# Peptides against a protein of PDB entry 5JXT: the designs that were tried, part 54

Target 1, 319 residues: chain A of PDB entry 5JXT
Amino acid sequence: SLLPKKEINVYIGMSEMQVKWYQKILEKDIDAVNGAGGKRESKTRLLNIVMQLRKCCNHPYLFEGAEPGPPYTTDEHLIYNAGKMVVLDKLLKRIQKQGSRVLIFSQMSRLLDILEDYCVFRGYKYCRIDGSTAHEDRIAAIDEYNKPGSDKFIFLLTTRAGGLGINLTTADIVILYDSDWNPQADLQAMDRAHRIGQTKQVVVYRFVTDNAIEEKVLERAAQKLRLDQLVIQQGRAQVAAKAAANKDELLSMIQHGAEKVFQTKGAFGTMAEKGSQLDDDDIDAILQAGETRTKELNARYEKLGIDDLQKFTSESAYE

## One batch from the design tools (peptide; aimed at target 1 Y72 E116)

Design b2_p22_2_s1 (made by RFdiffusion4, then SolubleMPNN; from b2_p22_2, 10 letters changed)
Fold by OpenDDE base, seed 4:
Structure b2_p22_2_s1 (fold): chain B 319 residues (1-319), chain A 22 residues (1-22)
Amino acid sequence: as target 1 above (319 residues)
Amino acid sequence: SKLEEERRKRREERRKRDLELL
């Protein structure tokens, strides 16, 4: 029988470089961040800020001129300059030692380019699929990963490309390096490993940059998922949650943690204390804290009815 | 391999853009 999947949000502090770039993104558009643009502020401008902040949470080298060089090298700086990479690097060592195999999902194909450079640098054998991968090359990559005795440890996927009904039950670990705005896309990604033919406990690690926009992306996705579940259960198909964030919701998401980011000198949380020197005990502490916060987040939304979930989307429209 | 060449091209394109901004 298929075991229930275990889902853990892994809350990760920004590196010093990420904090510096996050500050620069906010400072560049400070009038929009402060809501000073009023009714004239374009939704497009706010969506662009959100996209830049999400890029920063993933890796600072997603910005032009951020990679250290010339000379440009693939080295430890690829890891220590992004909090998610520091945690990923330690977590992958543990996963490999346990004899597990891992799917890594991202929204950003350019992040998969960084993860390929990382895999080569660490000597991890991998497969890759993104939106540009030809159909035949996708089949070949899936078959190479799934073959008996495959030496491919990692599969790198864009969430949307990995959602295409493929079977990856030869992996038991799923890492969501970032989250989709649509929680159904992330569920579809998890269901590539959590399907008939899986023999192990599937564990899903969702990376979330702590004290940043990604917490609000996660909260919004959790709220939407709960609403979708309740709508299905009650047969109320017409209560489709507004598919797109309004301006005020986007502004609130951009402002979340911004003050603390401006006050921070250096890195955040465990990244400030240990940086790339995280040990196995630090990873256990991060995972345990993440499991607690995941339970708290779920418990917050499980208590809400359809009417309460709808009110929460309306009260943010009258301030 | 074809995959290694595609990865090399993507890395070179990333680094070229970084050089054009300097």
Scores: peptide ipSAE 0.349, ipTM 0.815, DockQ to the pose 0.251
OpenDDE base, seeds 1, 2, 3, 5: peptide ipSAE 0.070, 0.051, 0.058, 0.331; ipTM 0.641, 0.662, 0.690, 0.809

Design b2_p22_2_s2 (made by RFdiffusion4, then SolubleMPNN; from b2_p22_2, 12 letters changed)
Fold by OpenDDE base, seed 1:
Structure b2_p22_2_s2 (fold): chain B 319 residues (1-319), chain A 22 residues (1-22)
Amino acid sequence: as target 1 above (319 residues)
Amino acid sequence: SALEERRRRRREERRRRDELLL
C-alpha cells in the first residue's frame, strides 16, 4: 500500500548576503513598499518586486553582480551565501547516508544552473529536466535516473516541467526549493515520487525563507489549496476564479518581515547563529520546528470556511 | 554574466557527456 506522504515546511533564515540584497530590493522601490504610490502603483510593479524578493530567497547569485568574480569559481561561497543552500547541503548528506534518492524542484531554471554547479562541486551524480529540455533528452534523463542500480542521487527539475505525468518513484525524498503560486503544481511535483510503484515513505521538504515574502507565498498557497478543496466539496465551481493576488495583497506580502530585514545586521536565525557550521542536531531542530509550524499552519486553514478563505487574511499574522 | 557563464559551462559539459556516450 502507498504510505501517506509526510510534508514538512523547512523554515530557513537568510544569509548575510541575502539580507543585504533583500534590503537593496526593498530600498530601490521604497515608496511602493511603503504604499506611498497609492492608486498609481501598478500591479505589475508590485509583481516585479515580489519576483525579485523570491529570487533573493532562493539565491543572491540570481542577480547580476552578486556573485564574486571574475573568475567565477565554484566554491563554499556558493553554499554559505544562501540559507537554503546551507540547509540543502546538510540535508543531502543525511539523505544520502539513509540510502534515499531525491527530487529537487524549483520554479527557476537559473537556480537549477546553480544547483548543477553545487552537485558537481560536492560530487553528487544528478539528472536535470527543465522547460527547455527536448522530449528525447527528457526520456533519456528519466530512464537514466530510474534504471535499476542507478548511481544518480539527485534529480533537478523545474516544477512545471517535472509535473508532466512522469514517474520518479525510484526517489523517496522531494525537496521543493521554492513554491509555485499554484499549489496544484507543487502537488503534481510531489506525485512524481508519491505514486503507485513507490515502496518507501515519501517525505516532502518545502523550503521557506523565514521572516520573508516566502512565508506569505506559503500561507496564500495553503489558503488557496483549502479553498479549492472546499469549493470541490461544496460544488461552488464559480468561486475559484479570484486566484490572482490584488494590489493590497501583494503589498502586504512585500511588507511582511521588511522592517525586521531593514533592522538586521548580518544573517537571520540559525544562519546568524551557526551559518555554514550547521550540524546534524541543528538540522533535526530545524526539521522539528518546521513540522510544528506546518501543523499550526494547516490547523489555521482547516477551521476556515469558504467566505473566510476568500478574504486575504493579512490579520492572521497577529492571531 | 556569471549566470550566463555557468549556463555555457553546463551546456558544454552536457555536450561532452553526450559525445562520450556516443
Scores: peptide ipSAE 0.297, ipTM 0.833, DockQ to the pose 0.046
OpenDDE base, seeds 2, 3, 4, 5: peptide ipSAE 0.198, 0.069, 0.271, 0.262; ipTM 0.792, 0.646, 0.820, 0.803

Design b2_p22_2_s3 (made by RFdiffusion4, then SolubleMPNN; from b2_p22_2, 12 letters changed)
Fold by OpenDDE base, seed 4:
Structure b2_p22_2_s3 (fold): chain B 319 residues (1-319), chain A 22 residues (1-22)
Amino acid sequence: as target 1 above (319 residues)
Amino acid sequence: MKEEERRRKRREERRRRDEALL
């Protein structure tokens, strides 16, 4: 029988380098961040800020001139300059020791390029698929990963390219390195491992940068998913969930955690205390805190009706 | 420096390291 999947949001502090780049992104567009652009502020400008902040949460080397060099070496700096990479590096060591195999999903093919460099640097054997991968190469990568006795530990996928009907039940761990704006895309990614033919407990780790825009991306995705479920249950086919964030929602998302980011000198949370020196106990603490916050987040949205779930206000998440 | 050129240099440096281990 297929066991229910476990889903854990893993809340991760920014590295010192991520904080500096996050500040720089906000400062560059400070008038838009403060709402000073008024009715003249374009939705396109706000969407661009959101995109840059999400890149920063993933890895600072997604920006031109962020990577140390020349020479552009692959070294420990690839890990310690991104909070998600520090947690990933420790988590993958644990997962490998357990004899598990891992799917890593991202929205950003450019992040998969960094994860390839990381896999080579750590000696992890991997497969890769993104939106540019030819159909034949995609089949070959899936077959190479799924073959009996495959030495491929990691599969790197873009969420949407990985969502296309493939079976990856030879993996039991799913890491969502970032989240889609559409929660159904992430569910479709999880369902590559959580499907008929799976023999293990599937565990999904969703990485979320703490005190940053990604918390609001996650909240919005959870709200939308609950709304979609209630609409299906009530037969209300006419409740078109407003699929696109408005300007005020985007502004609220950009402003979330911005003040604390500006006040911060150095890294955030566990990244400030231990940085790259995270041990197995620190990972257990992060996972336990993440499990608690995941239960709390789900419990907030389970109590809300359709009318409440249609109101995206920053305030309705605190009542 | 264009991102493509950064990625090219990183690939070239990996290749040189791999070639030095052979």
Scores: peptide ipSAE 0.047, ipTM 0.693, DockQ to the pose 0.040
OpenDDE base, seeds 1, 2, 3, 5: peptide ipSAE 0.036, 0.041, 0.257, 0.055; ipTM 0.683, 0.694, 0.814, 0.710; seeds 3, 5 fail the geometry check

Design b2_p22_2_s4 (made by RFdiffusion4, then SolubleMPNN; from b2_p22_2, 13 letters changed)
Fold by OpenDDE base, seed 5:
Structure b2_p22_2_s4 (fold): chain B 319 residues (1-319), chain A 22 residues (1-22)
Amino acid sequence: as target 1 above (319 residues)
Amino acid sequence: SADEARRAARREERRRRDEELL
């Protein structure tokens, strides 16, 4: 029998470099961030800011001139300059010691490029599929990963490419390095490991940059997922979940945590305290805090009806 | 090294994609 998947949001502080780049992104468009652009602010500009902030949450080396060099080396700086990489690096060591195999999903093929460099640097054997991967190469990568006794520990996938009906039940761990705007895409990604033929407990770790845009991406995705579930349950076909965020929603998302980011000199949270020196206890604490916040997030949306979820703005937090 | 060349190519591809998004 297929066990229910365990989903844990892993809330991760930004590195010092991420904070600096996050500040620069906000400062570049400060008038838009402050809402001073008013009705003249294009939705496209706000979407671009959101995209840059999401890039920053993933890895600062997604920006031109962010990677130290020349000479450009792959070293520990690839890890410590991104909070998600610090947690990933520790978590993968644990996962490997457990005899688990892992799918890592991202929205960004360019992040998969960084993750490949990381895999090479750590000596992790991996497969990769993205949206540009030829059909034959995709089959070959899946077969190489799934073969009995495969030494491929990691499968790197873009969420959309990985979502295409493939079987990856030879993995039992799923890392969502980032979140899709559509929670169904992430579910489809999880369902590559969590399907018929899985013999282990599937655990899904969703990485979320704390005090940043990604919390709002997660909240919106959770809201949409709950709304989609209730619409199906109640047969209310007329509740088209607003497919795209409006300008005000995008602005609110951009503003989330921005003040604290501007006030911060250095890294956030556990990244400020420990940085790359996170131990196994620090990881356990992050996972436990994440499990708690995941339950709280789910409980918040489970209490809401369709009408509440349709009106629910991130500011209408029931405290 | 071949790895440095691969990394350099990826950085250059990242740069080009960032210029296309700007």
Scores: peptide ipSAE 0.180, ipTM 0.790, DockQ to the pose 0.047
OpenDDE base, seeds 1, 2, 3, 4: peptide ipSAE 0.075, 0.047, 0.156, 0.046; ipTM 0.691, 0.651, 0.771, 0.656

Design b2_p22_3 (made by RFdiffusion4)
Pose (drawn by RFdiffusion4):
Structure b2_p22_3 (pose): chain A 317 residues (1-241, 244-319), chain P 22 residues (1-22)
Amino acid sequence: SLLPKKEINVYIGMSEMQVKWYQKILEKDIDAVNGAGGKRESKTRLLNIVMQLRKCCNHPYLFEGAEPGPPYTTDEHLIYNAGKMVVLDKLLKRIQKQGSRVLIFSQMSRLLDILEDYCVFRGYKYCRIDGSTAHEDRIAAIDEYNKPGSDKFIFLLTTRAGGLGINLTTADIVILYDSDWNPQADLQAMDRAHRIGQTKQVVVYRFVTDNAIEEKVLERAAQKLRLDQLVIQQGRAQVAAAANKDELLSMIQHGAEKVFQTKGAFGTMAEKGSQLDDDDIDAILQAGETRTKELNARYEKLGIDDLQKFTSESAYE
Amino acid sequence: SKPTSKLSEKVLEAVEEVEEMF
């Protein structure tokens, strides 16, 4: 029995420093922010703003010249200058206290570099797979975290790094520091720990910058994830749109017994006998329209699970 | 030690919410 995973959006604000940088990004190209300029502009200008705001929502130290002036030290400012780091610090502290281990995913390798400095600062044992990591390296990194009684606690990964089918069930908590554009990528990261061999409840925390660009980014990915489900669930429809033996058999046998019983004429003919007054015609049209409504209202309301014929139906016996 | 910036109310609320989870 594999427990369904708990996925939680943790909505986070921004530090004072992030607001300053967030405003500068928006100011440096305010024209494109207000939707100015021609409609012919290439997508490049707006996408550059998206990248900067994404970096800003992650950590201000991703911008050069942002960390407090030289010389540079690694201290508490690494935590309190990014809203996500403040929430993560207490979250990771609580995670270790309850005997849990955690996989931390990110889109940007420069952010895992910042998380490396944090793990060393707090004394956390950790592993990293980067996507810019050799094959033999990440095999050892997987084994080191999966070793029985492992010294490690945090596993730092990029959402895409490892590839398909790698197993990290020795962790039961997943933290997505930032989200991906395609939902299948984040969903695959969660299934690094949420797969066969996982014994504990998998909990996934997704850091989202509330009232900023990442909240809006999330709604789109949630929509695209909902669209994918509809396509997959309806993937049986085109194969259904020949005729089975039973389908052909049912068409022939339908009402055949009543035909054999009949010596004279059938229904509409036996009762009225090839002569029809106005009242008889009106009853035929009223009974037909009623049947037509009930038939259409029954089938136009159905779904794929009702129309889909099982392959076992072809096993006529 | 280097200075740190101020935190917003949304960061503090998110920290309290994480603590309640445990």

Design b2_p22_3_s1 (made by RFdiffusion4, then SolubleMPNN; from b2_p22_3, 10 letters changed)
Fold by OpenDDE base, seed 5:
Structure b2_p22_3_s1 (fold): chain B 319 residues (1-319), chain A 22 residues (1-22)
Amino acid sequence: as target 1 above (319 residues)
Amino acid sequence: MKPVSKLSQQTLEAVKFIESLF
């Protein structure tokens, strides 16, 4: 019988470089608001801010001129400059030692480019599929990963490419490096490993930058998922799957953690204390804290009815 | 002054909040 998935949100602090870039993103957009003479911010502008903040949470090298160089060389800086990479680097060592194989999903093909450089730097054998991958190359990559005795440890995928009904049950670990606004896309990604033919316990690690925009992306995704579940269960087809975030929701998301980001003179949380020198005990503590917060998050939304979930999305931070 | 829509006021308050962090 297929074992149920274990899902753990892994809450990760920003590196010093991420904090600095997160501040600069907010600062630049504030100056543009002040210079724009009180013009009502477009939804497009707020969405652009959210996208830049999400890029920052993933990796600062997603920005032009962020990478140290010239010369541009892949080194330990690729890891320590992103909190998610520090945790990923330790977690992958553990996963490999356990004889597990891993799917890594991201929304950003450019993050997969960074993860390829990382895989090469660490000597991890990998496959890659994104939205630009040709159909034949997708088949070849899947077959290469799934073949008996495959030496491919990692499969790098964009979440959209993972939607194509592919079977990757030869992996038992799923890392969601970032989250989709649509929780169904993430579920479809998990279901690449969690299918008929899986023989192991599937574990899903969802990386979430703590005290940042991604925490609000996760909350919104969890809320939407719960609404979708309740609509299906109650047969209430009329509960319109809430439209794309309004301006006030986007602003509230942008503001979340901003104060703490501006007050911080360095890295956050475990990244401030240990930086890249995380040990196995630090990883266990992060995973345990993540498991607790995951249970608390789920328990918060499980208690809410449709009407409560509809209200929570209408409550602006100013009502 | 035309009444600022609730959304416009929230936007202005959000901008002021972020500005207060610098």
Scores: peptide ipSAE 0.019, ipTM 0.478, DockQ to the pose 0.011
OpenDDE base, seeds 1, 2, 3, 4: peptide ipSAE 0.021, 0.017, 0.006, 0.028; ipTM 0.453, 0.475, 0.409, 0.536; seeds 1, 4 fail the geometry check

Design b2_p22_3_s2 (made by RFdiffusion4, then SolubleMPNN; from b2_p22_3, 9 letters changed)
Fold by OpenDDE base, seed 1:
Parts: structure tokens; C-alpha cells; sequence
Structure b2_p22_3_s2 (fold): chain B 319 residues (1-319), chain A 22 residues (1-22)
């Protein structure tokens, strides 16, 4: 029988470089971030700010001129300049030691480029599929990953490319490096490993930048998922259509953690305390805290009815 | 947050440098 998947949100502090870039993004559009643009502030502008903040949460080298160089060389800076990479680096070492294989999903093909450089730098054998990968090359990559005795440890996928019904049950670990706005896309990604033919306990690690836009992306995704579940349970198919964030919701999401980001000198949380020198006990503490916060998040939404979720305005960035 | 007009000179220079990058 297929075991239930274990899902853990891994809450990760920003590096010092991420904090500086996050501040920079907010400062560039500070009038929009303050709501001073009023009715003239376009939803498109706010969506662009959200996109830049999400890029920052993933890796600062997604911005032109952020990478140290020339020469542009892969080194430890690729890891320590992004909180998610610091945690990923430690987590992959554990996953490999336990004889597991891992799917890593992102929304951003350019983040997969960084993860390829990282895989080469650490000597990890990998496969890659994104939106640009030809159909034949996708089949070849899947077959190479799934073959008996495959030396391929990591599969790098864009969440959308992984959604195409492929079977990757030869992996037992899933890392969602970022989250989709649509929680169903992430579920479809997880279901590549969590499917008939899986023989191991599937564990899903969802990376979430703490005190940043990604917490609000996660909350919104959890709200939508709960709403979708309740709509299916109640047979009310019409309710699902209001899923597009309004301007005020986007503004509240952008403002979330922004004051703390401006007040902070250096890195956040565990990144401030230990930087790249996370040990095995620190990773266990992060995973345990993440498991607790995941249970609390789920318990908040499990109690909400359809009417509560429809009225759920994201609490103001000041609560 | 303070409007751009209320940013300190260090923050304004940081914004200008970013506007040159994007």
C-alpha cells in the first residue's frame, strides 16, 4: 500500500545578501509598497514587485550584477548567499547518506541553472527537465533517472514540466524549492514521487523564506487548497473562481515582513546566528520547528468553513 | 514605510544604484 506522504514546511531565514536585495526591491518601488500610488497603482506593478521579492527569496544571483565577478566562478558563495541553498546543501547530504533520491522543483528555470552549477560543484549526478526541454529529451531524462541502478541522485524540474503526468517513484524525497500560487501545481509535482509503484515513505520539504513574501504565498496557497477541498466536498464548483489576488491583497503580501527587513542589519534567524555553519542539530531544529508550524498552519485552515475562507482578507501586514 | 521623498541620502543612493541596474 502507498504510505501517506509527510509534508514539512522548512522555514528559512534570508542571508545578508538576500536582506540587502529585498530592501533594494522594496525601496525601488517604495511609493507602491506604501500604497501611495492609490488607484493609479497597477495590479501589474504589484505583481512585478511580488515576482522580484520571490526571486530574492530563491537566490540573489537571479538579479543581474548580483553574482560576484568577473570571473564568474561557482564557489561556496553560491551557497552562503542564499538561505535556501545553505539548508539544501545540508539536507541533500543527509538524503544521500540515507540512500534516498530527490526531486527538486522550482517555478524558475533560471533557479534550475543555479542548481545545476551547484550540482556540478558538489559532484551530484542529476537530470533536468524544464518547459523548454524537448519531448524526446524528457523521456530520455526520465528513463535515465528511473533505470535500475541509476547513479542520478537529483532530478531538477520546473513545477509545470513535472506536472505532465510523469512517474518518478524511484525518488522518495521531494523538495519544493519555491511554491506555486496554485497549490494544485505543487500537489501534482509531489504526486510524481507519491504514486502507485512507490515503495518508500515519501517526504516533501517545502522551502519557505521566513518573514517574507513567501509566507503569504504559502498562506494564500493553503487557503485556496482548503477552499478547493471544501468546494469538492460540498459539490459547490462555482466558488473556486475568485482565486486571483486583488491589489490590496498583493499590497498586504508585499508589506509582510517589510518593516522587519528594513530594521534588520545582516541575515535573519538561523542565518544570522550561524550563517553557512549550520550543523546537523541546527537542521533537525529547523525541521522540527517547521513540522510544528506546518501542523499549526494546517490546523488553522482545517477549522475554516467556505464562508470564512471567502471572507478571509489576508490579515493586515500589521497583525 | 517612508515615501521615497522621506528616505535618507544613503537610501536614495541605494535606490538610484538599483535603478541603474534594472
Amino acid sequence: as target 1 above (319 residues)
Amino acid sequence: MKPVSKLDETTKKAVEKIEEMF
Scores: peptide ipSAE 0.000, ipTM 0.317, DockQ to the pose 0.017
OpenDDE base, seeds 2, 3, 4, 5: peptide ipSAE 0.000, 0.000, 0.014, 0.005; ipTM 0.341, 0.317, 0.376, 0.328; seeds 4, 5 fail the geometry check

Design b2_p22_3_s3 (made by RFdiffusion4, then SolubleMPNN; from b2_p22_3, 7 letters changed)
Fold by OpenDDE base, seed 3:
Structure b2_p22_3_s3 (fold): chain B 319 residues (1-319), chain A 22 residues (1-22)
Amino acid sequence: as target 1 above (319 residues)
Amino acid sequence: MKPVSKLSEKTLEAVKKIEELF
């Protein structure tokens, strides 16, 4: 029988470099962040800010001129300059040691490029599929990963490309490096490993940058998922899936943690305390804290009815 | 809808100090 998947949100502090770039993104558009643009502020401008903040949460090298150089060489800086990479690097060592195999999903093909450089740097054998991968090459990559005795440890996928009905039950670990605005896309990604033919306990790690835009993206995704579940259960087909975030919701998301980010001179959380020197106990503490916060998040939305969830605006970052 | 709160004056002062560093 297929075991239930275990899902854990992994809350990760920003590196010092991420804090600096996050500040710079907010500063560049400070009038929009403060809502000073009022009715004149375009939804497109706010969406652009959200996209830059999400890039920062993933990796600062997604920005032009962020990578240290010349010379432009792959080394430990690729890891320590992004909180998610620090946690990923430690987690992958553990996953490999236990004889597991891992799917890593992202929304951003350019992040997969960084993850390829990382895989090469660490000597991890991998496969890759994104939106640009030809159909034949996708089949070949899947077959190479799934073959008996495959030496491919990691499969790198864009969430939407990996969602296309493929079977990857030869992996038992799923890492969502970032989240889709549509929680169903992430579920479809998890279901590549959590499917008929899986023999192991599937564990899903969702990386979430703490005190940043990604917490509000996650809350919105959890709210939407609960609404979708209740609509299915109650047969109320008329609950239009909440449209794309309005201006006020986008502003609230952008403002979340912004004050603390501006006050911070270094890294956040465990990144401030230990930086890249996380040990196995630090990873266990992060995973345990994440499991607790995941249960609390789910319990918050499970108690809400359809009408409450529809009216529920994420609490302002100041309440 | 509660009006979107502005960042605090302290945060705006912190931003100005950062702008002076770049």
Scores: peptide ipSAE 0.010, ipTM 0.415, DockQ to the pose 0.014
OpenDDE base, seeds 1, 2, 4, 5: peptide ipSAE 0.006, 0.000, 0.000, 0.000; ipTM 0.316, 0.252, 0.356, 0.293; seed 1 fails the geometry check

Design b2_p22_3_s4 (made by RFdiffusion4, then SolubleMPNN; from b2_p22_3, 8 letters changed)
Fold by OpenDDE base, seed 3:
Structure b2_p22_3_s4 (fold): chain B 319 residues (1-319), chain A 22 residues (1-22)
Amino acid sequence: as target 1 above (319 residues)
Amino acid sequence: MKPISKLSKQTLEAVEEIEKLF
């Protein structure tokens, strides 16, 4: 029988480089961040800030001129300059030692390029599929990954490209390196491994940058998912999908953790304490803390009715 | 980072994609 999937949000501190870039993003548009633009501030401007903050949470090298160089060589800096890469690097070693195989999903094809460089640098054999991958090449990559005795450890996918009904039940670990704004896209990604034919316990690790925009992206996604579940359960097809994030919601998301980011000299959380020197006990502590916060997050939304979920705006980080 | 008035095509496309998801 298919075991229920285990889902864990992995809350990860920013590296020192991420903090510096996050500060620069906020400072550049500080009037918009402070809401000083008022009614004149465009929704598009706020969405741009959100997108840049999400890039920063994924990897600083997604920005032009962020990568150290010349020379532009893949080195340990690719890992230690992004909190998610530090945790990923330790987690993948554990996953491999367990004889597991892993799907890594991202919204950003350019992050998959960084993950390819990382895979080459660590000597991990991988497959890749994104939105640009030809249909025939997708089939070939899936077949190469799924073949009996495949030496491919990692499958790199964009979440939307991986959502296309493919079967990857030869993997038992799923890493969501980032989150989709639509929680159904992430569920569809998980269901590539968590499907008929899976023989192992599927574990899903959702990476979330702590004290940053990604916590609010996750909260919004969890709220939407609960709303969708209640709408289905109550047969109320007329609950309009919550409209586009309004300007105030986007401002609240941008402002979340911003004060602490401005006050921070160096890295955040476990990245400040250990940096790239995380051990197995540090990973276990991160996973345990993440499992607790995941349960708390789910329990918060499980208590809310449809009307509450529709009206519920995540509390401002300044209240 | 380039001013918002000088967003890259990729950043504009990503904003448009987010605007469609909301």
Scores: peptide ipSAE 0.016, ipTM 0.452, DockQ to the pose 0.021
OpenDDE base, seeds 1, 2, 4, 5: peptide ipSAE 0.016, 0.000, 0.054, 0.007; ipTM 0.473, 0.321, 0.653, 0.346; seeds 1, 4 fail the geometry check

Design b2_p22_4 (made by RFdiffusion4)
Pose (drawn by RFdiffusion4):
Structure b2_p22_4 (pose): chain A 317 residues (1-241, 244-319), chain P 22 residues (1-22)
Amino acid sequence: SLLPKKEINVYIGMSEMQVKWYQKILEKDIDAVNGAGGKRESKTRLLNIVMQLRKCCNHPYLFEGAEPGPPYTTDEHLIYNAGKMVVLDKLLKRIQKQGSRVLIFSQMSRLLDILEDYCVFRGYKYCRIDGSTAHEDRIAAIDEYNKPGSDKFIFLLTTRAGGLGINLTTADIVILYDSDWNPQADLQAMDRAHRIGQTKQVVVYRFVTDNAIEEKVLERAAQKLRLDQLVIQQGRAQVAAAANKDELLSMIQHGAEKVFQTKGAFGTMAEKGSQLDDDDIDAILQAGETRTKELNARYEKLGIDDLQKFTSESAYE
Amino acid sequence: EEEEEAEEERAKEREARREEAE
């Protein structure tokens, strides 16, 4: 029995420093922010703003010249200058206290570099797979974290790095520092720990910058994830739109018994006998429209799970 | 210049840590 994973959006604010940088990004190209300029502009200008705001929502030290002036030290400012780092510090502390291990995913390798400095600063044992990591390296990195009684605690990965089917069930908590545009990428990262061999409840925490660009980014991905489900659930419809033996057999046998029983004429003919007054016609049209409504209202309401014929129906016996 | 030197030192430390872990 594999327990369904718990996915929780953790909505996070921004530090005072992030606001300064967030405002500068928006100011440096305020024209495009207010939707100025021609409609002919290429997508490049706006997408550059998206990248900067994404980096800003992650950590201000991703911008050169942002870390406090030279010389550079690795201290508590690495934590308190990014809202996500403040939430993560207490979250990681609570995770180790309850005997849990965690996979931390990110879109940006420069952020895992910042998380490396944090792990060394706090004394956390950790592994990293980068996507810019050789094959033999990440094999050892997987094994080191999956070794029984492993020294490691945190596993730093990029959402895409490892490839398909790698197993990290020796962890039961997943933290998505930032989200991906396509939902299948984040969902695959969660299934590094949420797969066969996982014994404990998998909990996934997704850091989201509330009232900023990442909240809006998330809604779109949730929509695209919902659209994918509808396509996959309806993937049986085109194959259903020939005729089975039973379908053909049912068409022929329908009402055949009643035909054999009949010596004279059938229903509408036996009761009225090829002569029809106005009242008889009106009853035929009223009974038909009623049947027509009930038939259409029944089938136009159905779903794929009702229309889909099982392959075992072809096993006529 | 000093910022670049500090980034190089940190990159070297990261590499050393990886070699030790291997």

